# Designs tried in a protein design run: peptides against a protein of PDB entry 6IDX. Part 307

Target 1, 380 residues: chain A of PDB entry 6IDX
Amino acid sequence: KELAKLSADVTFATEFINMDGIIVLTRLVESGTKLLSHYSEMLAFTLTAFLELMDHGIVSWDMVSITFIKQIAGYVSQPMVDVSILQRSLAILESMVLNSQSLYQKIAEEITVGQLISHLQVSNQEIQTYAIALINALFLKAPEDKRQDMANAFAQKHLRSIILNHVIRGNRPIKTEMAHQLYVLQVLTFNLLEERMMTKMDPNDQAQRDIIFELRRIAFDAESDPSNAPGSGTEKRKAMYTKDYKMLGFTNHINPAMDFTQTPPGMLALDNMLYLAKVHQDTYIRIVLENSSREDKHECPFGRSAIELTKMLCEILQVGELPNEGRNDYHPMFFTHDRAFEELFGICIQLLNKTWKEMRATAEDFNKVMQVVREQITRA

## One batch from the design tools (peptide; made by RFdiffusion4, then SolubleMPNN)

Design b2_p27_7_s1 (from b2_p27_7, 15 letters changed)
Fold by OpenDDE base, seed 5:
Structure b2_p27_7_s1 (fold): chain B 380 residues (1-380), chain A 27 residues (1-27)
Amino acid sequence: as target 1 above (380 residues)
Amino acid sequence: SSRQKKRRRLMEEAAKEAKAEKEAKKA
C-alpha cells in the first residue's frame, strides 16, 4: 500500500527500479501464490505499484514475461475476479497493447472482445472505461486482417446496446475519460464506413445496376397493377426507365450508376438509399412520389439529395479522420441502433425534403438547402 | 492526468499507424 503510493513519486520510482523492485513485483504476479492472508488486497497494491512505476517510462513494457501477461489476462478473462484486481488488470493490458506490438500479439491470443464486453455490464465506471479503452487499443493495434474481424464486433447490436444501457444511460455522470473512449470508439466505428464511401460504383456491374432498378421498382411498381408492366420493346423500356430515374432525382437519368462513381460518397450513398427503401419503404415511397408528381420546378431531386446528404454526413461525422487526443464529444444516438448511420440518413433525408418544401426551393437553391440542412444537423 | 494524456497520445499514434497500414495494403 505504501509502495503503491510512493511509486507515484519519480524519485522513489527511480530508486526502486534501480533496486530491481519492479522485477520483484512482476514475480509476485507471476507466482499466483494465494497463500498470503489478504492476497487480493496485496495483489491490488502490487498491480497499482507496477502501473505507477511503469507510468514513469523508465522501464520498457517489453520487460514483462509471458507468464505475467497470462496472469493479467487471466484476471480479465475469468468471471470471478476481485473488482480492484480487474480494474488494474484492464489498465495494465491497455498500456501493454498501446506500448508494444509484441505484447499486443500475446494479449490478443489470451483475451476476446466478448470478454471485454462482459466488463461493460458492471456498475463500475473505471472498469467500463478501461474495458472500452482496451477494445479501442486492440482495434488500433490489430493487423488489418484482425482489425476487419473486430470491425464485425463494432457493428454488433450487442456492444452498442450494452454501452447504451450500462454506460450512457447509467445512473452516474460520464467522466471525461469515458467520454473520450466513447469518442474514440465512435471515430473507429465511423471509419468502418470509409471503405463504402471510397468504393466507386461500376456502371457495368449488373448486380449494382439491379440495386438501382430495385429502387425504381420499390418507388413505382410496388402499388402498380402487374397488368401495367409494359410488355413493350426494349427501347420503350429504356425510355420509361429514363423517365423513372429522372423522377427519382438522379443527375444522370440515362445511367444513374454514374452518380455513384464519385468518391466520396461512392457506394455508401446507394447503401443508404437501399436501406431506406427496404427498411422504411413507406417513407421512401412518400418522398419519391411527392416529388415525382410535381411539375412546378419545386421537386426535390431524391437521388442527388441522397448522394449529397451522404457526403455531408460523412463530412460532419469526419469519416476517415483520426481520433484526436483532446476530444471527448460522442453522439449517444449512434449506440441506439445497429444501423445508426443509415437511420441518421433516413432522418436527415426527411429533414432535407421538409426543408426543401419550406424554402420553396428549386434546383438552383440546392446548395442553399444543403447548407441549411447542415446547420440543422449540426445544432441537433 | 499525465498517464491519461500519454495513453491518448499512444492511441493517436496507433491510429496513424493503423491508417498507414490500411493504405499500404490497398496500394
Scores: peptide ipSAE 0.507, ipTM 0.936, DockQ to the pose 0.838
Fold by OpenDDE base, seed 3:
Structure b2_p27_7_s1 (fold): chain B 380 residues (1-380), chain A 27 residues (1-27)
Amino acid sequence: as target 1 above (380 residues)
Amino acid sequence: SSRQKKRRRLMEEAAKEAKAEKEAKKA
């Protein structure tokens, strides 16, 4: 206990390290000898002293043995470990992952994200914080191939549901450090949208054009079987579709695919539109038909609005930005739904359509409407 | 704490490295 306290002092730490004291601490962990009276308490103080000593940056993290790593990983992967040991073991693993790529590789073989998610179910907020911090560290230090596998875990309902129920809806205030780790996790999650945001539509890709055609079908021919391939494009049908794409509010009503060639928001806008049309069909049809039935210059162009709104949401959420050490702002809403970005889009497109009507906007007022909507979203 | 700030900086650095790796693989 006194060693753990004194190890926070740089002068003591330097002298103790020069006496090979840190090697003695590592050997105590490596031995796994449970025969000592108060072993768990002793081990907890040993791990505290080890962390405080290593935090001075005098000794390389690469000095630790594979046996030490396996023991620490064992305290995280085994059920029914002492809470005090578990908390310190998570903190050690986080520090190992952040300080050494070699240690990351070894740790990634010994622990799973599923084991770390199990530690989010405990009442202890420090354990929860270090578990999220270690998940974030493992994701950031992973090579791109393994990072993609971890991205799939972030997309799973399980992690979000556990965070929502056991962390955010916990009976205690969220501490600043937990808020920061949730912020980091959220930044990493939003950055998974970056690929679609930066993907240009290929106007020659038939599968992508079929999505635009499906948007038209859902809006105007909702009872038509989706298996009805866009029937043989007679010039009269092409002219009819051009009218429909104008009513959908595309900028290029002749070839709507051209509206999705600009990045950002690229294909992410089309994904949002398709999600709205399939999951919130009544809302989608209402928005489109309310604007398509107006012969007045007060039509809200849905297609253009959806694209610019998707871009705006990416800007507001800072999609593709790096996590900042000083930030701790996170949005609890994004832990409530698997498709939270698309649901946010669906709320915001209704807000945009309402704001357009309230302002009695025309196509010339488009940018003013978007500014008002931006302010409304940022204040909510 | 000073430790928390150090860990946050290391995490930000790791994010910069991860972005650079991702950009290098797209090139």
Scores: peptide ipSAE 0.498, ipTM 0.933, DockQ to the pose 0.849
Fold by OpenDDE base, seed 4:
Structure b2_p27_7_s1 (fold): chain B 380 residues (1-380), chain A 27 residues (1-27)
Amino acid sequence: as target 1 above (380 residues)
Amino acid sequence: SSRQKKRRRLMEEAAKEAKAEKEAKKA
């Protein structure tokens, strides 16, 4: 206990390290000698002293043995470990992952993200904080192949539901450190959108063009029996589609695919439009038909608005930005739904359409409407 | 705490490295 307190002092730490004291602490952990009176308390103080000594940066984290790593990982993987040992073990693993790529590789073999998720279901906020911090550290230090596998885990309902129910909706105030780790996790989650945001549509890709055609079909043919597509010549069909794409509010009425060649927001805008059309079909049809029936120059161009709104949401959410050490702002709403970004888009596109009508906007007012909508979104 | 600040900096550094690796694979 006194060693753990004194280990916070740099002068004591320097002298103790020069006496090989840290090696003695590592050997105590490696020995696993459970037969000692007060073993759990002794081990908890040993792990505290080890952390405080290593925090001085005098000794490299690479000094630790594989046996030490396996013991610490064992305390995280075993279901019946003392809370004090578990908390310190998570903190040690986080520090190991952050300080050494070699230690990351060894730790990633000994623990799973599923085991760390189980530690989010406890009432102890310190354990929850270090579990999220270790998940974040493992994601950041993962090679790109393994990082993609972890990205798939972040896309799953399970992690979000557990964080929402056991962390955010917990009966305890969220501490600043937990808020920071939730912020980091959220930044990493938003950065999963970056690929689609930076993907240009290929105007020659038929599968991508079929999505735009599906948007047209949902808007204009959903009530029409698909049997009555009359065999009218290819030119009349092209002219009909050009009219439909104009009514959808695309900038390029002949080839709407060209509107999705700008990155950002690239294909992410098309994903949002398709999600709205399939999941919120009545809302989508209402927005499109309300503006397609207007001949008064006050029509809100849905296609253009959806693209620019997607870009704006990416800017507001800082998609593709790095986590900042000083920030602790997170949005609980992004843990409430699997497709929370697309749902936010669906709310914001309705807000945009409303604001456009209230302003009696024309195409010349487009940028002013977008500024007002930005202010409304950022104040909510 | 000083420790929390150090850990947050290491996370930011790791994020910079991860971004650089991702950009290098896209090139």
Scores: peptide ipSAE 0.504, ipTM 0.936, DockQ to the pose 0.845
Fold by OpenDDE base, seed 1:
Structure b2_p27_7_s1 (fold): chain B 380 residues (1-380), chain A 27 residues (1-27)
Amino acid sequence: as target 1 above (380 residues)
Amino acid sequence: SSRQKKRRRLMEEAAKEAKAEKEAKKA
């Protein structure tokens, strides 16, 4: 206890380290010897002293043995560990992962994201904070191949549901550190959209063109079986499709695929449109048909609006930006749904369509409508 | 705390490295 307190002092830390005191602490952990009176309390203070000593940066994190790592990982993987030991063990693992790629590799072999998710289901916000922090650290330090595998875990409903129910909807105020770790997790989740945001549509890819055709089919041929997709349409069919693509509000009525060649938002806009059309079909059809039936200059161009809205949402959410050390702003909504970005798009496209009508906008007012919508989204 | 600030900086650095690695694999 006294050692743990004194270890915060740099002068004491320097002297204690020079006396190989940190090696003694590591050996106490490595031994796993439960025979000592007050073992749990002693171990908790040992881990505290170790953390405080290492925080001075006098000793490299790479000095720790594999046995030490296994013991610390054991305290995180075992279900019946003292809360004080668990909290400090999570904090040690986070620090190890952040300070050393070599330690990351060893830790990634000893613990699973699933085990860390179990530590979110507790009432202790400090444990929850270090569990999320360690998940974030593991994701950031993972090689790109392993990071992609972890991205699938972030896409899982389970993690989001647990965070929502046990952290965000908890009966306790969210502390600044938890808010920061939730912000980091959210940034990492939004950055999974970056690939699609930066993917250009290939106008020559038939499969991608078929998605645009499916958007047309859902809007105008809602009763038609998709099996009746007529092959290479006659020039009359091409002219009909050009009219339909105009009614859909694409900028390029002849080849709507060209509207998705700009990055950002690239294919992410098409993904959002397709999601809306499939998951919220009635809303999609309503928005398209309400604007396609207008012979007045007050038509809201859905295709153009969807593309520019997707781009705007990427800008507002800072998709592809790095997590900032000073930020702690997170959106609880993104923990409520698996496809939260697409659901946000679906809400915002309805808001855009409403705002367009309220403003009695024309195509010339497009940028003004987008500015008003941006202000509405950023104030919500 | 000073410790929290240090950890947040290390996370930001790790994010820079991770982005650079991702960009290098796309090139």
Scores: peptide ipSAE 0.498, ipTM 0.933, DockQ to the pose 0.835

Design b2_p27_7_s2 (from b2_p27_7, 17 letters changed)
Fold by OpenDDE base, seed 5:
Structure b2_p27_7_s2 (fold): chain B 380 residues (1-380), chain A 27 residues (1-27)
Amino acid sequence: as target 1 above (380 residues)
Amino acid sequence: SSAFKRRKRLQEEAAREAAEEKKEKKE
């Protein structure tokens, strides 16, 4: 206990480290000797002293043995560990992951995100904080080839729902440290959209063109009797589609695929449109048909609006930006649904359509409408 | 805590390194 307190002092830490004191602490953990009276208390103080000593940056984290790592990981993976030991073990693992790529590799073999999720289901916010911090550290230190697997773990309904219900909607105020870890997690989650945001549509890719065709089909063919015989010549079909793509509000009525060649938002805009059309079909059809039936120049161009809204949402959410140490702002909404970005898009496109009507906007007012919508979104 | 401030910096550094690695693999 006294050692743990004194370990915060740099002078004491230097002297203690020079006496190989930190090696003694690591050996105490490695030995796993439960035979000592008050072992759990002693271990908790040992881990505290170890953390405080390592925080001086005098000793490299790479000094720890594989046995030490396994013991610490064992305290995190075992269900019946003392809360005080668990908290310190999570903090040690986080620090090891952040300070050493070599330690990351070893830790990633010993622990799973699933094990860390269990530590979110507790009332102790410090444990929850270190569990999220460790998830964030594992994500940040993951090789590019493993980042997608981590991404998929972040996309799990279970993780999001647990964070929402046990952390965000917990009976305790969110501390600044937790808020920062939630912010970091959110930034990392938004960065999963970056790939799609930076993916250009290939106008020659038939599969991508079929998505645009499906958007047309959902909007216009859902109510129309199949009586349009397949036999109208290819040119009449192209002319028909050009009209439909104009009614959908694409900028390029001949080849709407060209509207998705700009990055950002690239294919992410098409993903949002398709999600809206499939998941919120009635909303999608209503938005498109209400504007397609207008001949008064007050039609809201859905396709253009969806693209620019997707881009604007990426800007507001800072998709592709790095986590900043000074920030702690997170959006609880993004933990409410697996497809929270697409759901936000669906809310915002309705807001845009409403705002367009209220402003009696024309195509010339487009940027002004977008600015008003931006202000509405950023104030919410 | 001083520890948390340090971890935040390390997270930012790790994010920078990860972004650099991602750029290098795309080139």
Scores: peptide ipSAE 0.413, ipTM 0.896, DockQ to the pose 0.885; fails the geometry check
Fold by OpenDDE base, seed 1:
Structure b2_p27_7_s2 (fold): chain B 380 residues (1-380), chain A 27 residues (1-27)
Amino acid sequence: as target 1 above (380 residues)
Amino acid sequence: SSAFKRRKRLQEEAAREAAEEKKEKKE
């Protein structure tokens, strides 16, 4: 207990480290010896002292043994561990992951995201905070090839729903530290959209063109059996498609794929449009047909609007930006759905269409409508 | 806490490193 207090002092820490005191602490953890009276209390103070000593940056985190890592990971994986030990063990693991790539690799083998989810289902907000912080650390230190797996683990309804129900909708005010970890987790989640946002459509890729054709099919041929294979359209069919692509509100009516060559938002806009068309088909069809049936200059170009809205949402959400230590703002909505960005797009495109009608906008008013919509989204 | 500030900084640093690694793999 006294050691844990004194370890916060840099002078004491330096002397204690010079006396190999930190090695003694690590060996106490490694031994796992429950023979001492008040073992749990002693261990909690040992872990506190260890953290405080390591926080001085005098000793490399790489000094820890694999046995030490396994013991700490064991305290996180065991269901019947003292809360004080669990909290410190999570903090140690987070620090190890953040400070050392070699320790990350070892920890990633010993701990699963599933085990960390169990620590979110507790009433202790400090444990919840360190559990999310460790998830964030594992995500940040994951090699590029494993980031998608971590993303998929986060996209699991379970983690998201647990955070929503046990953290965000908890009976306790969210502390600044938790708010920051939720913000970081959200930023990391949005950064998964960056790849699609920066992916240009290849206007010569048939598979990508077939997605645009599917948007046309859903809008105009929704009652027609999908059995008519997209055969090579005769010149009449190409002319028909040009009319349909105009009705869809694409800028390039001849080759709508060209509208998705601009990055941002690239293919992410097409992903949003396809999601809307498949998941919210009635809403999609309504928006397209309401604007396609207008022979007046007040038609809202869906395709152009969807692209510019996707770009605007990326700007508002700062997609591809790095997490900032000064920010703690998170959107609870992004914890409500697995496809929260696409759902937000679906809400915002309806808002855009409504705003366009209310303003009696023409194509010349497009930028003004987008500014009004931006203000509406940023105030919500 | 001082520990919390250090953690935030380390998260930013890790995010920067991860972004640099992603750029290097795209080149």
Scores: peptide ipSAE 0.408, ipTM 0.894, DockQ to the pose 0.922
Fold by OpenDDE base, seed 4:
Structure b2_p27_7_s2 (fold): chain B 380 residues (1-380), chain A 27 residues (1-27)
Amino acid sequence: as target 1 above (380 residues)
Amino acid sequence: SSAFKRRKRLQEEAAREAAEEKKEKKE
């Protein structure tokens, strides 16, 4: 206990480290000797002293043995561990992951995100904070090939629901530390959209063109049997499609694929449009038909609006930005749904259409409408 | 705590490294 308290002092830490004191502490953990009276209390103080000593940055984290890592990982994976040991073990693992790529590789083999999820279902906010911090560390240190798998794990309904119900909607005020870790997790989640945001549509990719055609089909042919494969459309049929793409509000009525060549938002806008059309079909059809049937110059161009709204949402959410040490702002709504970005788009596109109608906007007012919508979204 | 400030810094550094790695794989 006194050692743990004194280890916060840099002068004491330097002297203790020079006496190989850290090696002694690591060996105490490695030995796993449960035979001592008050072993749990002694271990908790040992881990505290170890963390405080390592926090001075005098000793490399790479000095730890694989046996030490396995013991610490064991304290996190065991169901009945003292809360004080668990908290410190999570903090040690997080520090190991952040400070060493070699330790990350070893820890990633010993611990699963599923095990860390169990530590979110507790009333102790400090344990929850360190569990999220370790998840964030594992995500940040994951090689690029594994980041998508980690992303998919974060996209799991289970993790989001647990964070929402046990952390965000918990009966305790969220501390600054937890708020920051939730912010970091949110930033990392939004950065998964960056790839699609920066992906240009290839106008020659038939699969991507088929998505645009599907948007047209859902809007205008919703009652017609899908059996009419777009056969080699006669010139009349091509002219018909150009009219339909104009009614959909694309800027390029001849080749709507060209509207998705701008990055940002690239293919992410098409993903949002397709999601709206498939998941919220009635809303999509209503929005398109209400604006396509107008001949009063007050038509809201859906295609253009969807693209610019997607870009605006990326700007508001700072998609592709790195986590900042000074920020702790997170949006609870993004933990409510698996496709929270696409759902937000669906809400905001309805808001845009409403605002367009209320303003009696024309195509010349487009930028003014977008400014008003931006203010509405940022205040909500 | 000093530890918490250090953690935030290390997370930001790790995010920069991860962003650089992502750029190198796209080139």
Scores: peptide ipSAE 0.408, ipTM 0.895, DockQ to the pose 0.875
Fold by OpenDDE base, seed 2:
Structure b2_p27_7_s2 (fold): chain B 380 residues (1-380), chain A 27 residues (1-27)
Amino acid sequence: as target 1 above (380 residues)
Amino acid sequence: SSAFKRRKRLQEEAAREAAEEKKEKKE
């Protein structure tokens, strides 16, 4: 206990390390010998002293043996471990992952995200914080080829629901450290949208064009009597589609695919539109048809609005930005739904359509409407 | 704690490294 306290002092730490004291501590952990009276208390203080000593940065984390790593990972993977040992073991693993790529590789083999999720279901916020911190560390240190697998683990309904129910909706105030780890997790989650946000539509890709055609179909053919089969002529069909794409509010009525060549928001805007059309079909159809029936220049261009709104949401949510050590702001809403970004888009596009009507906007007022909507979203 | 402040810096550094690796793979 006294050693653990003194280990926070850099002068003491330097002298203790020079006396091979840290090696003795590592060997105590490596031995795994439960034969000592008060083993759990002794081990907890040993791990505390070890962590405090290593936090001075005097000794490389790569000095630890594979046996040490396995013992620490064992304390995290075992279902019945003393809370004090578990907390320190999570903190040690986090530090090992963050400080060494070689240790990351070894730890990633010994620990599963599922084991870390179990430590989120506890009442101890410090354990929860270190568990999320370790998940974040594993994500951050994952090689590019494994980042998608880690991303998929973050996107798991289970992790999201557990964080929401046991962390965010817990009966305890969220401490600054937990708020920061939730912020980091959220940033990492939003960065999964970056690829789609930066993906240009290929106007020659038939599969992508079929999505735009599906948006048209859902808007105009879902309520149309099947007797209004588009007239047999290919030219009449093209002219009809041009009218439909105009009614959908695309900027390029001839080839709407061109509207998705701008990055950001690229294909992410099309993903949002398709999600709205499939999941909130009645809302989508209502928004499109309310504006398509207007000949008074007060039509809200849905396609253009959806693209610019997607871009705006990416800017507001800072999609593609790196986590900052000074921030701790997180949005609980993003833990409520698996497709929370698309749901937010669906709320915001309705707000945009309402604001457009209230302002009696025309196409010339588009930027003013977008500014008002931005202010509304950022105040909510 | 001082430990948490150090770990937050290391997380930011790790995020930078990860972003650099992602850029290098796209080039």
Scores: peptide ipSAE 0.407, ipTM 0.895, DockQ to the pose 0.879

